# Ledger of designs, part 8: peptides against a protein of PDB entry 4ASU

Target 1, 270 residues: chain A of PDB entry 4ASU
Amino acid sequence: ATLKDITRRLKSIKNIQKITKSMKMVAAAKYARAERELKPARVYGVGSLALYEKADIKTPEDKKKHLIIGVSSDRGLCGAIHSSVAKQMKSEAANLAAAGKEVKIIGVGDKIRSILHRTHSDQFLVTFKEVGRRPPTFGDASVIALELLNSGYEFDEGSIIFNRFRSVISYKTEEKPIFSLDTISSAESMSIYDDIDADVLRNYQEYSLANIIYYSLKESTTSEQSARMTAMDNASKNASEMIDKLTLTFNRTRQAVITKELIEIISGAA
Target 2, 83 residues: chain B of PDB entry 4ASU
Amino acid sequence: FTFASPTQVFFNSANVRQVDVPTQTGAFGILAAHVPTLQVLRPGLVVVHAEDGTTSKYFVSSGSVTVNADSSVQLLAEEAVTL

## One batch from the design tools (peptide; aimed at target 2 R42 P43)

Design b1_p10_1_s3 (made by RFdiffusion4, then SolubleMPNN; from b1_p10_1 with T4Q)
Fold by OpenDDE base, seed 4:
Structure b1_p10_1_s3 (fold): chain B 270 residues (1-270), chain C 83 residues (1-83), chain A 10 residues (1-10)
Amino acid sequence: as target 1 above (270 residues)
Amino acid sequence: as target 2 above (83 residues)
Amino acid sequence: PAPQVELFEL
C-alpha cells in the first residue's frame, strides 16, 4: 500500500472511532435512563404476569392459532440484540408449525421486519416502526395492544419474545405467554375467581396485554442500550488497534521510501 | 401486596391489613383471605391500611387489580400518585 | 405487505 493509501485508511478509521465513541456515550446515557425506568416497569410487568403463573392458564391443544410478538427496535449496532429475538421467533414459529399450529407474527421494531421479511412475510399481521429513538411509554404499549386487538386475528394463545436485561454485559432472550380473552375465560383454573363480569374480564385482559408489552419494551430497550454501549466500546477498541497497526505500517513504509530514495541518490540511479 | 404504576412502585410484595380499591363495579376492601377476583380500576382513591395502623392514600387513573388464591394482590395502575 | 404502524409521541 502507498503512503497515501495508508493515510486515507487511517483517516477513515479515526473518523469511525470518533463516531463509535460518540455513540458509546449516547448509548451509555440511554442505558442509564433505561435501567432506572426498568426497575418499576419490571415490578409492574411481573405483577401483570402473576395471574398467568398462579392460575396456571393453559391453552387446549386443539387450539391452532398462535401469535408471536417479537420485540426489538429500529436501531442497529447493538450486537446480537435483533438477531437473538429473530432467531427465537423463527424457532418458535417452526416448532408451532410442526405442531400443526397456525402462526402469525407481530414485529415491534423495523429490524424484526427486516430480518424476517424474506422468510416469514406472509405470517406478519403488523409491524411497528419508529421504535427505539425515545424510551417506550405505556402509551406505545397501549397502541401495540390496541392494534393487536383490532387486527381481527383471533389467536388462542401467543408468545411475546424479547430480550430480558440481566446486566450491562448480559441479556437473555425470553418468551412470555399471551392469552386471549377466550383462553382466560375458559381456563378451569379461573373458576376460583369470583364475580368476573365479562366486560371486566375484557378490560382486564386489555390492560394485561398492554402491561406485558410495556414490560417487554422496557426490558428490550435496556438490553439494547447496554449491548450498543458494549458494541461501540468494542468497535472503538478495534479501531484503536487498527490505527496502531496502520501507524506502524505507515512508519515502516515511510522509512522504506526514504531508504530507497537515499540509495537512488547514492547510486546515481536517479 | 404489590402496587405499582408503569413508572413507580408503591408496594412490592408487602404485607398489608387492607386495601380499599375503586373499581368499576364499586369500591371494595381487600382483606386477608379475600376471595380471588379480577377487577378493573376506575379513577379514584386507593387506601392502603398497613399492619401498623398507618393509612396511605393514592389517586389512581385506571388499571387492574388481581386477588389470587394465595392471597397475593397485584394492584396495577396506569397512573398513580400519592396523596 | 403487512401494515406498518408508526409509534408517535402522543
Scores: peptide ipSAE 0.397, ipTM 0.939, DockQ to the pose 0.017
OpenDDE base, seeds 1, 2, 3, 5: peptide ipSAE 0.391, 0.369, 0.389, 0.388; ipTM 0.925, 0.937, 0.938, 0.941

Design b1_p10_1_s4 (made by RFdiffusion4, then SolubleMPNN; from b1_p10_1, 3 letters changed)
Fold by OpenDDE base, seed 4:
Structure b1_p10_1_s4 (fold): chain B 270 residues (1-270), chain C 83 residues (1-83), chain A 10 residues (1-10)
Amino acid sequence: as target 1 above (270 residues)
Amino acid sequence: as target 2 above (83 residues)
Amino acid sequence: PPPQVELFDL
């Protein structure tokens, strides 16, 4: 490589490093906010899931329609955040298909669509975009819930797949159950819940769905921002190492050029 | 007893004496060993009676309340404010 | 293609 080539590459990598450092700072700020907002959201979401855990709601095996909601975002450069969710979605879809279930998919975030479009296009009911630019709100969750309910897909059971935040360096892709109104209403364990009006139960389920979606969005966002911060840090370090290597190469090449020029002068072969 | 909104937690697995909730079917008090039920909240006042005799009031917009067989209660409001 | 819904700030 010529000195010019090395210099050009150095400039490019230095620019990348500046960008990744800036992105790290942005991700750090978003992470700090997301983590704060996750605390109440987790209590809220876990509270909503408590019924399903305590009532041990089961879907009969003869029921065949299954919904998978994958929760992610539109934004890349966050390590394995999107691929982890997509991988679990694929695995679950395959397992359900092997069990003779009909599987439909909802993708929250354009990355889910992008990853699964070729292999699962026929299974998608709806996808959501413009996810991840701003913190998710309960309104966003309500829109997603409403769209699901209005899709006309009468699923028997479902799963919501998202990255649960553990720490700044750790997340886990998890699955939480989604039950249809019919599944809840028909569950034997629900018999202990006295005098539940059908309209009340419907409304309750709508809230439950929105609550779980909201929770998943908050977990996903926090996980994503932390992962992005880490990814940008790693990218910045990698850029730094490359800069060092190229600088050494530049220096060696420069010395070689100088040596060549000196030899030419001394030899009179100018 | 858990009482939360999407953005704020008021009670997290707390022991309380009674919680009065506004539901679409009417206001009812959740006492110890209340029968399991699922209800939806209407806009109104939530009153939490602590074991120490203190009473806290909240305004809620909407949401759900769950009373489980194990006497756990989840009050989940879309919006809630302390009064 | 499946419908795409944009989540806007209402």
Scores: peptide ipSAE 0.370, ipTM 0.939, DockQ to the pose 0.017
OpenDDE base, seeds 1, 2, 3, 5: peptide ipSAE 0.343, 0.334, 0.323, 0.345; ipTM 0.922, 0.936, 0.936, 0.940

Design b1_p10_2 (made by RFdiffusion4)
Pose (drawn by RFdiffusion4):
Structure b1_p10_2 (pose): chain A 181 residues (1-270 with 5 gaps), chain B 83 residues (1-83), chain P 10 residues (1-10)
Amino acid sequence: ATLKDITRRLKSIKNIQKITKSMKMVAAAKYARAERELKPARVYGVGLIIGVSSDRGLCGAIHSSVAIIGVGDKIRSILTFKEVGRRPPTFGDASVIALELSIIFNRFRSVISYKTEYSLANIIYYSLKESTTSEQSARMTAMDNASKNASEMIDKLTLTFNRTRQAVITKELIEIISGAA
Amino acid sequence: as target 2 above (83 residues)
Amino acid sequence: SVFEEVLEEA
């Protein structure tokens, strides 16, 4: 309730809001990279339960929608392939998955809407390229919603700070008048 | 005729005369009227004879060539670079 | 396997 506590809390939630807004544009830039590389990947990959995701969270209902194998460390987290989503998926990654060894992944539609031999590795590559395009755009909206929630939280606390600031001024003033009187 | 690597796409549904292709057994020149077959590639060159008579030369490390029941061919390699 | 041969050749 003290001004010091409110000033500290404002700076704490402002730091979260700046970071979440900073990841909205990052997901926007990485999504633009992912869709530019999805066009040649869709024309390349045309011709057992495999779950495709990533280690990197903060992407909304992507890991929860997909319901030994299992690519993406967050899919094993419910009940394996690790270190994906930090860097864009290469064909070599899809090759290692085929080397160690009917498929579930998130297909890219737009920014809002989604749906859950040598040829076998091409399907894994098709899923990896589709998944990261899906993972990034969903993260763009997840951090946009988080930036909205943190801003509403700052507005509520600013009103508290103005009430407390007024209450401190009047209290100090009463202590002066009474001390005089 | 479709020719693509994971990186870039060279031809998108041609519309081409013939394509020389490296295969595990020697080499195959796929004409417009060729039998339906499924083949796997080896380290070798790919020569694309354009419809206007011109030539295109690329290199292929590995992959697959697929010619369907119709007059349609899809050639895909892991890497294809010039030169 | 066919895939292993492809890798060896690559």

Design b1_p10_2_s1 (made by RFdiffusion4, then SolubleMPNN; from b1_p10_2, 5 letters changed)
Fold by OpenDDE base, seed 4:
Structure b1_p10_2_s1 (fold): chain B 270 residues (1-270), chain C 83 residues (1-83), chain A 10 residues (1-10)
Amino acid sequence: as target 1 above (270 residues)
Amino acid sequence: as target 2 above (83 residues)
Amino acid sequence: SVFEQLLAAS
C-alpha cells in the first residue's frame, strides 16, 4: 500500500471513530433516560402479568391458533438485539408448528420483518414501523394493542418476545404469554374470580394487552440503548486499534520510501 | 398492594388496610380477604387506607384493578396523580 | 463498509 492509500484509510477510520464516539454518547443519554423510565414501567407491566401467573391460565390443546409478537425497533447498530428476538421467534414458531399449531406473527419494529421476511413472510399479519426514534409511550402501546385486537385474527393464545433489561452489559430475550378474551373467559382457573361482566372482561383484556406491550417496549428500549452504547464503544476501540496498526505501517512505509529515494538519488548521481 | 401508572409507582407490594376504587360498575372497597375479582377503572378518586391509619387520595383516569385469591391487588391506572 | 467491518469485529 502506498503512503497515500494508508493516509486515506487512516482518515476514513478516524472519521468513523468520531461518529461511533458521538453515537455512543447519544446512546448513553438515551439509555440513562430509558433506565429511569423502565423502573415504573416494570412495576406496571409485571403487575399486569400477575393475573396470568396466578390464575395459571391454560389453553386447551385443541386450540390451535397462536400469535407471536416480536418486539424490537427500526434502528440498527445495537449488537444482537434484533437477531436475538428474531431467533427466539423462529424457535417458537417452529416448536408451535411441530405441535400442530397455526402461527401468525406481528413485528414491532421494522427490523423484525427485515430478518424474517424471507422465511416467514406468509405468517406476518402486520409490522409496526417507526419504532425506536422516540421513547415509547403508553399511547403507542395502546395503538399497537388496538390494532392487534382489531386485526381479525382470532388467536387463542400468544407469545410476546422481547429483550428484558438486566444490566448495562446484559439483556435476556424473554417470552410472556398473551391470551385471547375467549381463552380467559373459558379458563377453568378463572372460576375463582367473581362473576365478571363480559364487557368488563373485554375492557380489562384491552388494558392488559396494552400494559404488556408497553412493558415490553420499555424493556426493549432500555436493552437496545445499552447494547448500542456497548456496540459503539467496541467499534471505537476497534477503530483505535486499527489506527494504531495503520500508523505503524505508515511509519514503516514512509521510512522505506525515504530509503528508496535516497538510493535512487545515489544511484542516479553515479 | 401494587398501585402504579406507566410512569409512576405509588405502592409496590405494600400492605394496606383498604383501597377504595372507582369502577365502571361503581365504587367499591377492597379489604383484606376480598373475593377475587377483575374490574375496570373509571375516572375518579382512589383512597388508600394504610395500616397506620394514614389515608392517601389519588385521582385516576382509566385502568384496571385485580384482586387475586392470595389477597394481592394490582391497581394499574393509565394516569394517576396524588391529591 | 469500513464502518460495518468495525461493528462486525465487536
Scores: peptide ipSAE 0.191, ipTM 0.932, DockQ to the pose 0.012
OpenDDE base, seeds 1, 2, 3, 5: peptide ipSAE 0.189, 0.171, 0.170, 0.180; ipTM 0.922, 0.930, 0.932, 0.934

Design b1_p10_2_s2 (made by RFdiffusion4, then SolubleMPNN; from b1_p10_2, 4 letters changed)
Fold by OpenDDE base, seed 1:
Structure b1_p10_2_s2 (fold): chain B 270 residues (1-270), chain C 83 residues (1-83), chain A 10 residues (1-10)
Amino acid sequence: as target 1 above (270 residues)
Amino acid sequence: as target 2 above (83 residues)
Amino acid sequence: STFEELLKAA
């Protein structure tokens, strides 16, 4: 490679490194906020799931309609965050199909659609875009919940799939159940609860859905920002190593050029 | 007893004597060993009576309250503020 | 792109 080629490459990598460092800092700031906001959100979300866990809501086997909600974002450069969710969605969809279930998909974030569109386009009900630019709010979750409930798709049960935050270096893709009003109302385990008005149960289910979505968004956001921070850090380190190697090559090449020029001068060839 | 909003936790698996909640069907008190029930919140006053005799007051918006068979209680408000 | 290469190597 010529000195010019090496110089051009060095300049390019240095510029990229500046970008990755900047992105790392931005991700770090967002991560710190997300982690703080996740603490109450987790208590809130886990509290909402408590009923379904304790009541052991079961869907009859003859019920065939299943909804999969994949939670991610629109933003890339965050490692395996999107692919992990998509992989589990695919696995769940395949398992449900093998069991004779009808599967529909909702994507929270455009990246899920980007990954699954070719193979699962017919199963998508809706994709929510503009996810991940701002921290998710309960209002955002409520909008998603409302749209789902008003979609006209009468699912019996569903699965919400998202990345649960463990640490700055670890997340786990998890699945939580969602149930339709009819499934909850017909569950034998619900008989122990005092005479629940149908309207009350409907409203409760609506809140529960919004709560779970909100929780999943907060877990996803925290996981995403941590993963992005790590990805950008790794990219910056890789860039640094490449810069060092190219700098050494540049110096060696420069010395070789100088030596060649000196020899040409001494030899009278130039 | 767990009492939380999306942004704040007031009680996390705490033992309390009584919780008064405003529901759409009316205000009711949750005592120890209350029968399982589900309710939705209306805007109003929540009063938590601690075992030590202290009382805390909160204003809540919409949300839900669950009393389970194991006596666990989840009070989840969209918005809540300490009074 | 060089950027993609850096990300893949990470």
Scores: peptide ipSAE 0.131, ipTM 0.919, DockQ to the pose 0.012
OpenDDE base, seeds 2, 3, 4, 5: peptide ipSAE 0.120, 0.115, 0.122, 0.120; ipTM 0.930, 0.931, 0.932, 0.933

Design b1_p10_2_s3 (made by RFdiffusion4, then SolubleMPNN; from b1_p10_2, 5 letters changed)
Fold by OpenDDE base, seed 1:
Structure b1_p10_2_s3 (fold): chain B 270 residues (1-270), chain C 83 residues (1-83), chain A 10 residues (1-10)
Amino acid sequence: as target 1 above (270 residues)
Amino acid sequence: as target 2 above (83 residues)
Amino acid sequence: STFEELLRLS
């Protein structure tokens, strides 16, 4: 490479490093907000899941329709956030299929569709886009829940798959259950609950679904922002190392050019 | 007893004496060892009676309340404010 | 792109 080529590359990498540093700061700010907002959201979401855990809702084996909701976002540059969710979705779908279940998929965030389109396109019901630019609200979750319930797909049970935030350097892809109204109403374990009418149960199920989706979105967002922050930091460090290497190469090349010029002068070849 | 909205936690696994909730079927009080039940909230007043005798009042919008067999209670409101 | 390369190394 010529000195000009190296210089151009150095300039390019330095500019990219500025971008990655800037993106890191933006991600850091979003992370801080997300983490703060996750605290109450987690209590709220875990509270919503308590019934299903305590009641031990079971779906009969003859019920075959299973819904998988994958939660991520539209935005890249966040490490393995999307691929982790997609991987678990694939695994779950395969396991369910092996068990003779019918599987349908909902993607929250365009990246899920992007990853799974070729292999699972026939299983997709809907993909929700415009996820990740702003913090998710309960309204957003309610819209998703409503759309799901009005989709016409009569699932028996389902799984919502998302990245649970652990720390700034760690997240865990997890699955939480969702159940249809019919599954809940027919569950033997629900018999202990006193005088639950159909309307109450329907409304309860609608809230529960929205709550769980909201919770998953908040966990996902926090995980994503932390991962992006880390990714941008690593990119910045990698850029720094590359700059150092190229600088050394530049210096060596410069010396070689000077030496060559001197030889040409001495030899009369110039 | 857990009482939370999506954006705020009021009680987290707390021990309380009684919680009065406004439901679509009517207001009722949740006492110790209350039978398991599910209800949806209507806009109204929530009153939490602590074991020490302290009473706290809240206004809630829509949501749900769950009483489980293990006596745990989850009060989840879409919106809630302290009065 | 150089940016993608930096991310891959990350």
Scores: peptide ipSAE 0.190, ipTM 0.921, DockQ to the pose 0.012
OpenDDE base, seeds 2, 3, 4, 5: peptide ipSAE 0.174, 0.179, 0.179, 0.176; ipTM 0.933, 0.933, 0.934, 0.936

Design b1_p10_2_s4 (made by RFdiffusion4, then SolubleMPNN; from b1_p10_2, 4 letters changed)
Fold by OpenDDE base, seed 1:
Structure b1_p10_2_s4 (fold): chain B 270 residues (1-270), chain C 83 residues (1-83), chain A 10 residues (1-10)
Amino acid sequence: as target 1 above (270 residues)
Amino acid sequence: as target 2 above (83 residues)
Amino acid sequence: SVFEQLLELS
């Protein structure tokens, strides 16, 4: 490579490093906010899941319709955030299919669709876009819940798959159950909840779904921002190393060029 | 007893004496060992009676309240403010 | 792209 080529490459990498550093800072700011907002959201979301856990709602084996909701975002450059969710979705879908279940998929965030559409296009009901540019609100979750309930797909049970935030350097892809109104209503374990009006239960279920979706979005967002921050930091470090290597190459090449020029001068070839 | 909105936690696994909640079917009080039930909230006043005798009042919009068999209670409001 | 390469190495 010529000195000019190396210089151009150095300049390019330095510029990229500036971008990655900037993106890291942006991600850090978003992460800090997301983490603060996750605290109440987690209490809220876990509270919403408490009924299903404590009541131990089970779906009869003869029920075949299963819904998988994958939660991520539209935004890339965040490591394995999207692929982790997609991987678990694929695994779950395969397991359910092997068990003779009908599986439908909903993607929250366009990246889920981008990963799974080719292999699972027939199973997709809907993909919700415009996720991840702004912090998710309860309103956003309510919209998703409403669209799901109005989709016409009469699932018996489902799974919501998302990345749960653990720390700035760690997240875990998890699955939480969702149940249809019919499944909840028919569950034997619900018998202890006496005199529940059908309308009340319907409204309760709608809130529950919105709550769980909201919770998953908040966990996902926090995980994503932390992962992006880490990814950008790593990219910046890699850029630094590459700059160092190229600088050494530049110096060597420069010395070689000078030597060649000196030889040409001495030889009279110039 | 857990009482939270999406953005704020008021009580987290706390022990309380009584919680009065506004439901679509009417206001009722949740006491210790209340029978398991599910209700949806209507806009109104929530009153939390602590064991020490302290009473706290909140205004809530919509949401749900769950009383479980283990006596745990989850009050989840879409919006809630301290009064 | 160089950017993608940097991300892959990270």
Scores: peptide ipSAE 0.149, ipTM 0.922, DockQ to the pose 0.012
OpenDDE base, seeds 2, 3, 4, 5: peptide ipSAE 0.116, 0.133, 0.135, 0.127; ipTM 0.929, 0.932, 0.932, 0.932; seed 3 fails the geometry check

Design b1_p10_3 (made by RFdiffusion4)
Pose (drawn by RFdiffusion4):
Structure b1_p10_3 (pose): chain A 181 residues (1-270 with 5 gaps), chain B 83 residues (1-83), chain P 10 residues (1-10)
Amino acid sequence: ATLKDITRRLKSIKNIQKITKSMKMVAAAKYARAERELKPARVYGVGLIIGVSSDRGLCGAIHSSVAIIGVGDKIRSILTFKEVGRRPPTFGDASVIALELSIIFNRFRSVISYKTEYSLANIIYYSLKESTTSEQSARMTAMDNASKNASEMIDKLTLTFNRTRQAVITKELIEIISGAA
Amino acid sequence: as target 2 above (83 residues)
Amino acid sequence: EIEELEKELE
């Protein structure tokens, strides 16, 4: 309730809002990279339960939608392949998955809507390229919604700060008048 | 005729005369009228004879060539670089 | 919700 507590809390939530907004544009830039590389990947990959996701969270209902194997550390987190989503998926990564050894992944449509031999590694590559395009655009909206929630929280606290600031001024003034009187 | 690597796409549904291809047994030159077959590749060159008579030369490390019941061929390699 | 988001960002 003290001004010091409110000033500290404002700076704390502003830091979150700046970071979440900073990840909205990052997910927008990484999504643009992912879609540019999805066009040649879709024309490449055409011709047992495999879950395709990533280690990196903060992407909304992507890991929860997909319901030994399992690519993406967050899919084993419910009940394995680790270190994905930090860097774009290469064909070599899809090759290692095939080397260690009917498939579930998120297909890219747009920025809002989604759906859940040598040839076998091509399907894994197709899923990896589709998944990260889906993971990034979903993260673009997830951090956009978080940036909105943090901004609404700052507005509510600013109104509290103005009430407390007025209340401190009047209290100091009363202590002066009374001390005089 | 479709030729693509994971990185870049060279031909998208040609519309081409013939394509020389490296295969595990020697080499195969796939004409417009060729039997439906499924083959696996080896380290070798790919020569693309364009419809206007010109030539295109690439290199292939590994992959697969697929010629269907119709006049359609899809050639895909892990890496294809010039030169 | 914001507290959970702060933990996830850490």

Design b1_p10_3_s1 (made by RFdiffusion4, then SolubleMPNN; from b1_p10_3, 4 letters changed)
Fold by OpenDDE base, seed 4:
Structure b1_p10_3_s1 (fold): chain B 270 residues (1-270), chain C 83 residues (1-83), chain A 10 residues (1-10)
Amino acid sequence: as target 1 above (270 residues)
Amino acid sequence: as target 2 above (83 residues)
Amino acid sequence: ELEELEELLK
């Protein structure tokens, strides 16, 4: 490599390092906020899921329509956040297909579609974009829930897949169930619940879906920001190492060039 | 008893004597060993009666309430404020 | 610069 090439690379990497450092700080700030907002959201979301856990709702085998909702965002540079969700979505889709189920997919965040469009394009119902720029609100979740309910796809059971925040250095891709109104209304385990008006149950399910989506978004956001912070930190460190290496190479190359020039002068070679 | 909004937690797995909730079909009280039920909240007052006899009042907008067979209760309001 | 960034993120 010429001195010019090395210098160009050094400049480029130094600029990138500045960007990654800046992004790290931004991610850190967003993470701090997300983590604070996750605390009540988790209580809220887990509370919403309590019914499904306690009722142990089962979907009959003859009901074959399954919906997979993958939750991530539009924004990259956050480690394995998107790929983790996509991987589990693929696995789940394959397992369901093997079981003879019909699978449809909804992506929350454009990255899901970006990863899965080639292999699963025919299974996508809708992708929600513009996710990740601002913290998710309950309103956002409600919009997604409403769109899902109005999609026309009459699923029997579904899976919402998202990254659950564990710590600043750890997240886990999780799956939570979603159920159609028909499935929950016909579930034997629901017999212990008092007679519920159909309209009430419908409204309840709408809230439930919105609640779960909201929860998943909050978990995902917190995980994402933490992962991005880590990714940017790693990138900055890698850049630093590369700069050091290139600097050494530059110095060696420079010395060699000088030596060559001196030899040419001494030898009289023009 | 869990009572929360998306942004605030009021009760988290707490033991309470009674919770009065406003539902679209009318207000009802959730007592110990209440039968399992699902309800949707209407805008109105939630009154929490603690075991120590204290009473707390809240205004909620909308949401859901779940009473499970194990006596666990989840009151999930879209918006809620302390009164 | 994107390519270089991707390399740094590996």
Scores: peptide ipSAE 0.083, ipTM 0.934, DockQ to the pose 0.174
OpenDDE base, seeds 1, 2, 3, 5: peptide ipSAE 0.078, 0.075, 0.081, 0.073; ipTM 0.924, 0.931, 0.933, 0.936

Design b1_p10_3_s2 (made by RFdiffusion4, then SolubleMPNN; from b1_p10_3, 3 letters changed)
Fold by OpenDDE base, seed 4:
Structure b1_p10_3_s2 (fold): chain B 270 residues (1-270), chain C 83 residues (1-83), chain A 10 residues (1-10)
Amino acid sequence: as target 1 above (270 residues)
Amino acid sequence: as target 2 above (83 residues)
Amino acid sequence: ELEKLKKELE
């Protein structure tokens, strides 16, 4: 490599390092906020899921329509956040298909569509874009829930797949159940609950869906920001190492060039 | 008894004597060993009666309430404030 | 810019 080439690469990597350092700081700030906001959101979301766990809702085998909701964002540079969700979505879709189920997919965040477009394009109902720029709100979750409910796809059960936050250095891709109104209404395990008005149950399910989506968004956001912070830190460190290596190469190459020029001068060859 | 909004937790797996909730069909009190039920909240007052006899009042906008067979209760309000 | 960065970091 010529001195010019090395210099160009050094400049490029230094610029990248500046960007990654900046992004790390931004991600750190967003992570701190997300983690704070996740605390109540988790209580809220887990509370919403309590019914399904306690009631042990079962979907009959003759019910074939399954909805998969993948939750991530539009924004990259966050390690395996998106690929992890997509991987589990693929696995779940394959398993359901093998079981004779019809599978439809909703992507929360454009990255899901980006990853799965080639292989699962025909299974997508809708992709929600503009996710990740700002912290998700309950209003956002409600919009998604409403869109899902109005999609016209009459699913029997579903799976919402998202990254659950564990710590600043750990997340786990998880799945939570989603049930249609019909499924929950007809579930035998629901018999222990007092006679519930149909309108009440419908409204309840709307809240439940919104609640679960909100929870998943908060978990996902916290995981994503943490992962991005780590990814940017790693990128910055890698850039630093590369800069060091290239600097050494530059110095050696420069000395060689100087030596060559001196020899040419001394020899009279130039 | 769990009482939370998306942004705030008021009670987390707490033991309470009674919770009065406003529902679209009317207000009802959740006592110990209340029958399992699902309800949706209307805007109104939530009153929590603690075991020690203290009473706390909250205003809620909307949401849901779940009473399970194991006596666990989840009161999930879209918005809630202390009074 | 982000896409470029992503490409460079991969």
Scores: peptide ipSAE 0.021, ipTM 0.917, DockQ to the pose 0.178
OpenDDE base, seeds 1, 2, 3, 5: peptide ipSAE 0.021, 0.020, 0.021, 0.021; ipTM 0.907, 0.914, 0.916, 0.917

